# Peptides against a protein of PDB entry 3B8E: the designs that were tried, part 189

Target 1, 230 residues: chain A of PDB entry 3B8E
Amino acid sequence: PFLIFIIANIPLPLGTVTILCIDLGTDMVPAISLAYEQAESDIMKRQPRNPKTDKLVNEQLISMAYGQIGMIQALGGFFTYFVILAENGFLPIHLLGLRVNWDDRWINDVEDSYGQQWTYEQRKIVEFTCHTPFFVTIVVVQWADLVICKTRRNSVFQQGMKNKILIFGLFEETALAAFLSYCPGMGVALRMYPLKPTWWFCAFPYSLLIFVYDEVRKLIIRRRPGGWVE

## One batch from the design tools (peptide; made by RFdiffusion4, then SolubleMPNN)

Design b1_p26_2_s3 (from b1_p26_2, 21 letters changed)
Fold by OpenDDE base, seed 2:
Order: structure tokens, then C-alpha cells, then sequence
Structure b1_p26_2_s3 (fold): chain B 230 residues (1-230), chain A 26 residues (1-26)
């Protein structure tokens, strides 16, 4: 997220506090839940050919999976960010390079894509309005990602929701998201303004898309073992 | 590793941004 902020010079999509909440709050319990996830029956049934190479492969696979999950979560957050800004008159193309003027408190006439001028205060309200939905979007996407990451090859429907730690993690991250979104004073303390309930649903199509994509990927892997998709 | 690399790149980019940030003299 922050790399795109720097590269694209867009307004800050995710505050430092929200980043910390993701890194320390939302990712920890899910990561633990995945560590305790029963090794896929196919991984367990494969006699370790070489315990040294198989351990290295497993560590690489976990690292790649974690990196992919983080990237997908970031994409979901950015999607919500661009939707909110577009609804407030700032189209994605217009946001490119806008950061310099956006963050300048002395410029009170920043024009949106429709020619409406925005004061610094108004811009910061919109920016902070993006922080909470971005965080919530990550949580909602993480629901799908955690469910997807239970198995590498098997469908979610085959393994089911047997991991109680995962269920607890999903509850904890959702409770944290609700707390940060609706607790009084979070707008001042964390620059996370209260979220309209409708924004919880903004990520759902994206989560569904990821879920469908992963199920299709797994289906392809099952049908073509040893293909380039592995 | 990718997250650490991204964090490091972010920190470096932030440091560069801080260095290039000329505070407008009030």
C-alpha cells in the first residue's frame, strides 16, 4: 500500500495506525491459525522424499502464500480507496501526482475531476474517511484469504471449517474492525472515521472474486498436476 | 521476506521523501 502511495504520488490510502493494526492485530491470529491448520492430507501422506528439501519447499510455499495474500489484501484496500475517492469526485487518473497538492495545507483550491474545489480540511476528511473502509476491506478480504489458504489443492468444501483457531481469528479481526470503526474517539485518536455499514459490503464482490479465482486455480491444479500453475 | 523488503523499500522511500521534503518556510 505505501509503495503505491509513493510510486503513484496519490493521497495516503492507509494511515500508519491502520498499518500497525493490520501488522500487529489482524495478521497475527490468522497467521497462527494457518500454522495450526492441519497439513493438507496430500502433504502429510507424501512420504518426505528428502526432509531437508521438503522443509525448504514448505517454508518457501508459506512465504509465497503470505506474500500473495498480502498483495491481494492491498489490492482490495486500494479498490475500496479508489471507489470512495471516485464517489467524492476524485477519479483514479486524477489522483496520480495529486499528493503534493493534496498534502499542502496552503492549497485550498485543489480541484476534483469535476472542477469542484476542495479545501485542505475537506481533503483530509475524505482521506481519513478512506482509512476505515480500507482497513475493513482488508479484514473482509482476509476472511476469504484465510478460508482459501486452508488448503493448497483441496477445495474449501472438502476440508470444511474444522480449525477452531481460524474461526477465533476471524471473530477477533472482525471485532477489532468493528471496534476501530465504531468506537467513539477513533476518528480523533486513530484518524479512522466511523464507517457507514454499506462500506462493509464494498469488499464482498472482491472477496467473492478471489474465492472463485482460488477455487478455479485449485481445480486446475487438481486436473493438471505438475502444470505451470503450480 | 517480501513484506520485509517492501517495508525496507517503504522506509527508504519515506527517508528520501523526508529528505526531499523542504518544509515551506512559514
Amino acid sequence: as target 1 above (230 residues)
Amino acid sequence: LLEELLKKLLEEALERAKKNYKPRLE
Scores: peptide ipSAE 0.000, ipTM 0.250, DockQ to the pose 0.029
Fold by OpenDDE base, seed 5:
Structure b1_p26_2_s3 (fold): chain B 230 residues (1-230), chain A 26 residues (1-26)
Amino acid sequence: as target 1 above (230 residues)
Amino acid sequence: LLEELLKKLLEEALERAKKNYKPRLE
């Protein structure tokens, strides 16, 4: 997200506080769940297969899966960002290169795609209005990750413990998202303005896409063991 | 296919956004 902000010179889609909340809040539980999955997979592999090669393959597969999911999450976040800005009069094409004027405190007449002039304060309110929905989008997409992880495990017992950790993480993320979105004073303290409830649903298509993507991936892996998708 | 779907969703969202756009007469 930050790289696209620099390259495209668009208004900042994701705030520093939001990034910290993702890194410390949302990513920690998935990372722990992965660490436990690897540890359990290592313990359960009693068979004298070369443990080094199998571990490396699993780590690569997991890292690739999470990398791909992370990319879809970022796309969902950017989608929400562009929708919000478009609803406020800034079409995506108009945002390209706008950062310089957008961030200039002395320019109070930045025009939107419809010719409306925006003050610096108004622009920053809209920018900060995007930060919370971006975070919420990540949380909603992580709900799909929970469903995906629930469907991957063969053992109901192993599914149960990791599902509890994932469910707990999901509730924590959702509670954090709700707190940041609706708690009074968050706009002033964290520059995270209140989110319309409708924005929670903006990410649902992306959650569905992640689910479909993972099911298709699993189907391909099952049909073509050792293929390029592995 | 995913890219095309995302593009379509974006286009639909942008069309809805254009229809719902209300200038902030602040």
Scores: peptide ipSAE 0.014, ipTM 0.404, DockQ to the pose 0.423
Fold by OpenDDE base, seed 4:
Structure b1_p26_2_s3 (fold): chain B 230 residues (1-230), chain A 26 residues (1-26)
Amino acid sequence: as target 1 above (230 residues)
Amino acid sequence: LLEELLKKLLEEALERAKKNYKPRLE
């Protein structure tokens, strides 16, 4: 997100405080939950091959899969960001290069895509209105990430939801998202303005995409046992 | 494939946003 902000010179989609809340709040408990995950049945039943080569390949494949999931997660956040700005009159094309004027407090007549002029204060309200739903989108996408990361080969439906710590992590990150989104003073303190309840659902398509992606990946692994995708 | 799907989803969302656009009152 920050890299795109710098390269494209768009208004800041996700504040530094929200990034810290993700890293320290939403990611910590899930990471711990994965450390206590029950043994995967397919991993435990897999016959050893070449331990040196297979370990390296598996680490690369896992890293690639998690990297892809992270990219989908970021895209989900940006989707929500662009939708909110578009609904407020700023089309994505218009946002390119707009940051310089957007962040200038002395310019109070920045035009949107429809010719409406925006004061600095109004622009910052819209910007900070994007921070909260971006964060919430990340949390909602992480629900899917945590569930699919339980297994490398087996479907989520085959492995089940047995880790109580994982369930706790899902509730914790959701509660944190709700707190940051709706607690009075968060707009001033954290630049996270209150979120309309409808925006919680904006990320659901991305969660579904992650599930479909992972299930397809796992299906390929199951259909080609002993392939490089394992 | 995922990128293409996301692009289509974004385009549809932008079209809806354009149709439903109202100037902000703040």
Scores: peptide ipSAE 0.015, ipTM 0.376, DockQ to the pose 0.384
Fold by OpenDDE base, seed 3:
Formats: sequence, C-alpha cells, structure tokens
Structure b1_p26_2_s3 (fold): chain B 230 residues (1-230), chain A 26 residues (1-26)
Amino acid sequence: as target 1 above (230 residues)
Amino acid sequence: LLEELLKKLLEEALERAKKNYKPRLE
C-alpha cells in the first residue's frame, strides 16, 4: 500500500498506524498458525533429501507464498480505496499525481473529477474514511487467504479447520477490525473513522473469487499431478 | 483469469460508485 502511494503519488490509502496494526496485530497470529498447520499438512510429510539445499528452497517458497498473500491483500484494499474515492467524486485516473495538492493545507480548492472543490479538511476526512475500510478489506481477504493456505493440493473441505490457532487468529483479527472501526476515539487516535456496515461486504466478492480460483487450481492439480499450475 | 475477473468487478464497482455519487453540499 505505501509503495503504491509513493510510486503513483496518490492520496494515502492506509495510515502508518493502520499498517502497524496489520503487521503486528493481524499478520503475526495467522503466520504462526500457518507454520503449525503446514507441519501437519501433506506439505511437510516428505523428509528433505538434502537438508542444506531443501531448506533454502523451502525458505524461498515460504517467502514467495507470504509475498503473494500480501500482494493479494493489497489489491483487495486498493479495490475498496478506489471505490470509496470514486463515490466521493475522485475517479482513479484523477488521483494520479494528486498527492502534492491533496496534502497542501493552503490549497482549499482541489477539484474532483466532477469539478467540485474540496477544502483541505474535507479531503482529509475522505482520506481517513478510506483507512478503516482498507483495513477491514484486508482482514476479510485474509480469511480467504488463510483458509486457502492450509494445503497446497487438498481442498479446504477435505482438510477441514482443525488448527485451533488459525481459528483463534481469524477471530482475533476480526475482533481487532471491529474495535478499530467502532471504538470511540479511534478517529482521533488512529485516523480511522467509523465504518458503515455495508463496507464489510465490499471485499466479499473479491474473497469469494480468490477462494473459487484456488479451489479450481487445487482441483486441477489433483487431476493432473505435476502440471504447470503448481 | 483472476486478473480479468478482478478488472471486471472493478469496472462494475466504479459504475455503481458513479451512480451513487452525491456532491457534498458542505
């Protein structure tokens, strides 16, 4: 999220504190849960043939898997970000390069895509309105990603949800999302304004598509072992 | 395939957003 903010010079989609809450609050417990579940799954049933080379390959595979999950989460967050800004008059193409004028406190006449002028205060309200839904979207996408990552080849329906730590992680991140979204004072303390219930559902189509895509991918892998889809 | 589906969903969401846009009076 922060990299795209710098590269595209768009208004900040996710605040620093919110990023820290993701990294420390929502990602740690799920990551630990995945480490335990991978040991119980079909992934770890094979003994390493060469401990030195196979360890490096496993570390690279784990790092790539976490990197891919993070990219998918960011895409979901940006989807919600662009929807919110579009509903407030800022089309995605208009946001490119807008950050310089957006963050300037002395410019009170920044125009949206429809010619409406926005004061600095109004712009900051819209920016902070994006932070909470972006975070919630990441949490909702994480539900799907965590469930998908339990196995490489088996369906979620075959493996089941036996890992208590993973289940705890899903509840913890959801409770944190609810706390940050609705607790009084979070708008001032964390720049996370209260969320309308409708925004919880904004990520659901995206999460469903990822889930369906991965189940289809796993089905293909099971039917054609050793295919390029692995 | 996922990228194409996501692009389609984004386009549909943006069209809905344009229809729901109300200029702020304040």
Scores: peptide ipSAE 0.015, ipTM 0.422, DockQ to the pose 0.390

Design b1_p26_2_s4 (from b1_p26_2, 21 letters changed)
Fold by OpenDDE base, seed 5:
Structure b1_p26_2_s4 (fold): chain B 230 residues (1-230), chain A 26 residues (1-26)
Amino acid sequence: as target 1 above (230 residues)
Amino acid sequence: ELEKLLKELLEKVVEEAKKRYKPRIE
């Protein structure tokens, strides 16, 4: 997200606080869950497979999956960002190169895609209004990721403890997202303005896309063991 | 193909957002 912000010179889609909340708040529980899952899978692999090669392959597969998931999460966040800005008069094409004027506090006549002039304060409110939905989008997409991770291993019923950690992670992420989105003073303290409930649903197509993508990937892996998709 | 689908979805949502946007007529 930050690289796209720099390259495209668009208004900042994700704030530093939201990044920290993702890294420290939302990613920790999934990472711990995945680490426990790996440890349990390694214990259950009683067959004398070459431990070094199997570990390396698993680490690569997990790294690739995490990278792909992260990319889809970023796309979902940017989608929500562009939707919100478009609803506020800034079409995606108009945002390209706008950052310089957008971030200049002395320019109070930045025009939107419809010719309306925006003051610096108004622009910053809209920008900060995008930070919370971006974060919420990541959380909603992470729900799908966590469900997918759950379905990779043994039947949903056999993962009793893992399911509890997963459910706890989902609850924690959702509670954090709700707290940051709706707690009074978060707009001033964290520059996270309240979200319309409708913005929570903007991420659902991406969550579904991740789910479909992972199921298709799993089907391809099952049909072509040893193919390039591994 | 996924990128294309996401782009198409983005375009559709942006078009819908554009339809809903009413400039604040001062």
Scores: peptide ipSAE 0.018, ipTM 0.394, DockQ to the pose 0.401
Fold by OpenDDE base, seed 2:
Structure b1_p26_2_s4 (fold): chain B 230 residues (1-230), chain A 26 residues (1-26)
Amino acid sequence: as target 1 above (230 residues)
Amino acid sequence: ELEKLLKELLEKVVEEAKKRYKPRIE
């Protein structure tokens, strides 16, 4: 997420403190939950063909999985970010290169996509308004990602929700998201303004899409073992 | 007063978290 912010020179979508909260707060319990997830029956039943190569492949697959999860989360967050800014008059194309003027406190006439001028204070309000929904979107996407990532080949319906630690992680993440979103002082402390309840649902279509996509992917893998989709 | 106290506590937590944080590409 931060790399995209730097490359695109867009207004900061997520504060550094909130990034730390994601990395240290929200990701820890899910990571532990996945570590305790029962190995897929296919992985456990399949004798390693070559212990050296198969171990390396497994480590690579795990590394790729974590990288993919992070990318999916970032995409969800950025989606919400762009939606909020678009609703406030800043279309995505207009945000490109805008950071320099956006962050300059002496420029009080930054125009949106419709010619409306925004003061520095107004811009920072809308920026900080994006931080909370971005974070919440990450949590909502994590609900789907955690359910998806516990299996590589089996559907969620086949594996079920047997991992109690995973369930606990989902509740913990949700509670943390609610706390950070609605606890007094978070706007000052974390630059996370209170979230309208409607924004909790902004990520749901995206979570549904990735869920459906992954189920389709898994279905293809089951039908065509060893395909390029794996 | 509660907000101030919360801010101070969170600042301390964040400072400690930063000491342990390993930056990743995001």
Scores: peptide ipSAE 0.000, ipTM 0.233, DockQ to the pose 0.017; fails the geometry check
Fold by OpenDDE base, seed 4:
Structure b1_p26_2_s4 (fold): chain B 230 residues (1-230), chain A 26 residues (1-26)
Amino acid sequence: as target 1 above (230 residues)
Amino acid sequence: ELEKLLKELLEKVVEEAKKRYKPRIE
């Protein structure tokens, strides 16, 4: 998110404090929960053909898959960001290069895509309105990510949800997201303005996409054991 | 391929948002 902010010179989609809340508040408990996840039976029982090469290949493939999921997660956040700004009159193309004028408190006549002028205060309100749903979108996408990362080869439907700590992590993330979104003073303290409940659903297509992606990947692994995706 | 699909989805949503846009009443 920050790299795109710098490269494209768009208004800040996600505040630094919010990023820290993701890394330290939402990701930590799930990461710990995964450490206590029951070992996947098919992974643990399968002997590698070549312990040196197969281990390295497997680690690379897992890293690549989770790297792709992380990229999809970021895209989900940007999706929500662009939707909100578009609904407030700023089309994505218009946001390119707008950051300099957007962040200048002395410019009070920044035009949107429809010719409406926005004061500095109005721009900051809509910017901070984007921070909260970006964060919430990340959390909602993480629901899918956390569920799918339990298994390498087995479907989620086959493995089931046995880790109570993981389930607790999902609820903790959701509770934190709700707290940051709706607690009074968060707009001032964290630049996270209250979120309309409808925006919680904005991330659902991306969560579904992650599920489909992972299930297809796992299906390929199951059908072609020893293939390039395993 | 997934990125392409996501971009297409974004474009569709942005187009729908444009249709629903109401300028802020100052």
Scores: peptide ipSAE 0.006, ipTM 0.345, DockQ to the pose 0.386
Fold by OpenDDE base, seed 3:
Structure b1_p26_2_s4 (fold): chain B 230 residues (1-230), chain A 26 residues (1-26)
Amino acid sequence: as target 1 above (230 residues)
Amino acid sequence: ELEKLLKELLEKVVEEAKKRYKPRIE
């Protein structure tokens, strides 16, 4: 998310606190899951054929899988961000390169896509209104990812403890999202304004698309075992 | 294909948002 913000010079889609919460949540759960996998692998007394190469390959595969999931989550967050800004008069094309003028406190006449002028304060309210829905969208997409992972038949028996940790991590993220969205004073302290319940539903079409995409991918893998999609 | 679907969805949502947008300052 932060890389797209820098490259596209768009208004900040996600606050620093929300970025930290995502990074801590998304890094901690994998790290714990990896620690438990190593502990379970040690219990199963299977001598790895080549412990150095097999560990490196597994770490790379896990890193790539989490990297792909993170990119999909970021795309969902950006989708919600562009929807909110479009509803407030800023079309996606108009946001490109707007950051410099958007963040300037002395410019109080920034025009939206319809010619309406926005003060600095009004722009910042709209920006901060995007932070909470962006975070909530990521959480909702993570739910879909868990459902997808749970439906993978062959690894369910070995992933039993990992699934509990993942479910716990998602519960914590959901509780955190609810706390940040609805606790009084969070708008001032964390720049996360309270979210209307309707914005929770904005993420569901995206989660459905991810679910459909993964099911189609699974169907392709089942029909062509050994293809490049693994 | 996913990128195409996401772009199509974004376009539809943006079109719906345009229909709902009312300027706050008349």
Scores: peptide ipSAE 0.014, ipTM 0.373, DockQ to the pose 0.409

Design b1_p26_3_s1 (from b1_p26_3, 15 letters changed)
Fold by OpenDDE base, seed 3:
Structure b1_p26_3_s1 (fold): chain B 230 residues (1-230), chain A 26 residues (1-26)
Amino acid sequence: as target 1 above (230 residues)
Amino acid sequence: ELEELLKKLKEEEEKAKKELEKELKE
């Protein structure tokens, strides 16, 4: 998300706090899962496979999987961002390069795509209105990851532990999203304005896309066992 | 205020991690 913001020079789609919350939430679940996989491997007294190489491969596979999912999540968030700005009169093409004028407090006549002039305060309200639904979109897309993980045929015991960790992580993220979205004062403190319930549904198509992507990936793995997609 | 919020979130995360570790040992 931050890279697209820098490259496109668009208004900030997601606040620094929400980025940190996503990074902390998304990094915690893998870290916990890896810690438990190590603990289980130690309990099972399987001959130590070279723990450094297997750990590195597993960390790389996990990082790649989370990296791909993270990119799809970011795309979902940006879609929601562009929809909200378009509904407020700013078409995506008009946002390109607009950041400099958008963030200038002394420019109170920034025109939208329809020629309406926006004050600095009005622009910042619209910008902050995008932060919450962007974050919520990411959380809703992460629900699809839970479903994906449940459908993976790992050992019933490993699935149970991973599922509990994932469920807990998703509940924490959802609770955080609800708190940031609906708690009074969060708009001022965290620059996250209250979200209309309708915006939760904007993320569902992306959750479905992730689900379809993973099912296709699983189908490819099943057809070509030992392929690079594992 | 933001650093304090992040600290609280990290503390809750660590607490949640410990609770999850307890549940998995049961």
Scores: peptide ipSAE 0.000, ipTM 0.219, DockQ to the pose 0.013
Fold by OpenDDE base, seed 4:
Structure b1_p26_3_s1 (fold): chain B 230 residues (1-230), chain A 26 residues (1-26)
Amino acid sequence: as target 1 above (230 residues)
Amino acid sequence: ELEELLKKLKEEEEKAKKELEKELKE
């Protein structure tokens, strides 16, 4: 998210405090939960145990969990960000290069895509309105991510949900998201304004996409063991 | 300050990844 903010010179989609809340509050507990997850049944059934193969499996699981998933989370957050800004009159194309003027407190006549002028205060309200939905979108996408990262080859339906710590992590991050979204004073303290309940559903298509993608990937792995998709 | 915070966050994320790797290898 921050790289796109710098490269595209768009208004800040996610505040630094919210990033900290994701990394320390929402990502840590799920990561710990994955450490205590039961080994995948197809991995455990492999005899003899090959340390090199086990290392490769672990590296693949970690790469999937933190690399590919992180990109999908960012895409989900940006989608929500662009939708909210578009609803407020700022189309995605118009946001390119707008950051300099957007963040300038002395410019009170920044035009949106429809010629409406926005004061600095109005712009910051819209920006901070985007922070909460971006955060919540990441959390909702993480629900799917955590579930799929549990397995390499087996479907989620085959492996099942056995880790109580994982379930706890999902509830914890959801509770944190709700707290940050609806607790009074978060707009001032964390630059996270209250979220409309409808925005919780904005991330659901991405969660579904992740599930479908992972199930297809796992299906390919099962059909073509040793392929490049592993 | 923001870059430093992001760097610290990345370092903590890498530590968490390494811990997860260790736990998965046990």
Scores: peptide ipSAE 0.000, ipTM 0.227, DockQ to the pose 0.012
Fold by OpenDDE base, seed 1:
Structure b1_p26_3_s1 (fold): chain B 230 residues (1-230), chain A 26 residues (1-26)
Amino acid sequence: as target 1 above (230 residues)
Amino acid sequence: ELEELLKKLKEEEEKAKKELEKELKE
């Protein structure tokens, strides 16, 4: 997210507090829940032929998978960000290069895509309005990611939801998201303004797409073991 | 300006980490 912010010179989609809430609040419990997930029966039954090389390959695969998941989460968050800004009159194309003027408190006549002038305070309200939906989008995408990461090759439906810790983690991150989104004073304290319930659904299509994509990928891997998709 | 923003962001991040650590110790 931060790299896209720098490269595109767009208004900041996430505040520092929101980033900390993601890193410390939403990622920790899911990560622990995944650590307690029973290794896929196929992975556990394979005695490591070469413990050093197989461990290194597995660690690399896990790190790459985690990196890809993080990128997909970021894309989901940015989608929500662009939708909210577009609804407020700022089209994605107009946001490119707008950061300098956006963050300048002395410029009170920044124009949107429709020629409406925005004061610094109004711009910051819209910016902070994006923080909560972005955070919630990350949480909703994490639901899909956690379910997907449960299995490497088997379908989620085949392995089932046996991990109680995973389920608990999903409820905890959702409760945290609800607390941060709707608790009085969070707009001032955390720069996270209350979220309309409709924005919770903005991430669902992405979560579904990720889920379908991963199930299709796993199906291909099962049908063509050793193919280019591995 | 970007370096100054990054510096401010780091300072806020460190402050928020310290506050969170304080809350976790309480």
Scores: peptide ipSAE 0.007, ipTM 0.251, DockQ to the pose 0.017
Fold by OpenDDE base, seed 2:
Structure b1_p26_3_s1 (fold): chain B 230 residues (1-230), chain A 26 residues (1-26)
Amino acid sequence: as target 1 above (230 residues)
Amino acid sequence: ELEELLKKLKEEEEKAKKELEKELKE
């Protein structure tokens, strides 16, 4: 998320403190859950043909899994960010390069895509309005990502919801998301304004699309083992 | 300074994740 912010020079989609809360808080339990589940699924079912090569493959698979999950989560968050800003008059194309003027306190006439002028205070309110939905979107996407990442090859329907640690992680991250979204003072402390209940559902279509895409991918992998899709 | 701090924190987080993964495999 931060790299895209720098490269695209867009307004900050998620506060630094909130990013740290995601990285240190919400990702820890899911990561542990995935590590345990991969150990159970890949290590126990495949007799190690070669302990050295199989260990390296597993480490690479885990690293790639974390990288892919992070990218998908970021995409979901940015989708919600762009939707909110578009609803407030800032189209994605207009946001490119806008950061310098957006963050300048002395510029009070930043125009949106429709020619409406925005004060610094108004811009920051809209920016902070994006932080909570971005975070919640990451959590909702994590629900799908954690479920699909249980196995590389098996469908979620075959693996089921047997991992109690995963279930606990899903509840924990959801509870944390609710706390950060609705607890008084979070707007000041974390720059996360209270979330409209409707935004919880904004990420659901995206999560469903990811789920369907991954199931199709896994189906292709099962039908064509050793393909480039792995 | 904030960007450098974030970079350092991310590097430390990745290191901690790798260490945790190593401990879970042992």
Scores: peptide ipSAE 0.000, ipTM 0.219, DockQ to the pose 0.012

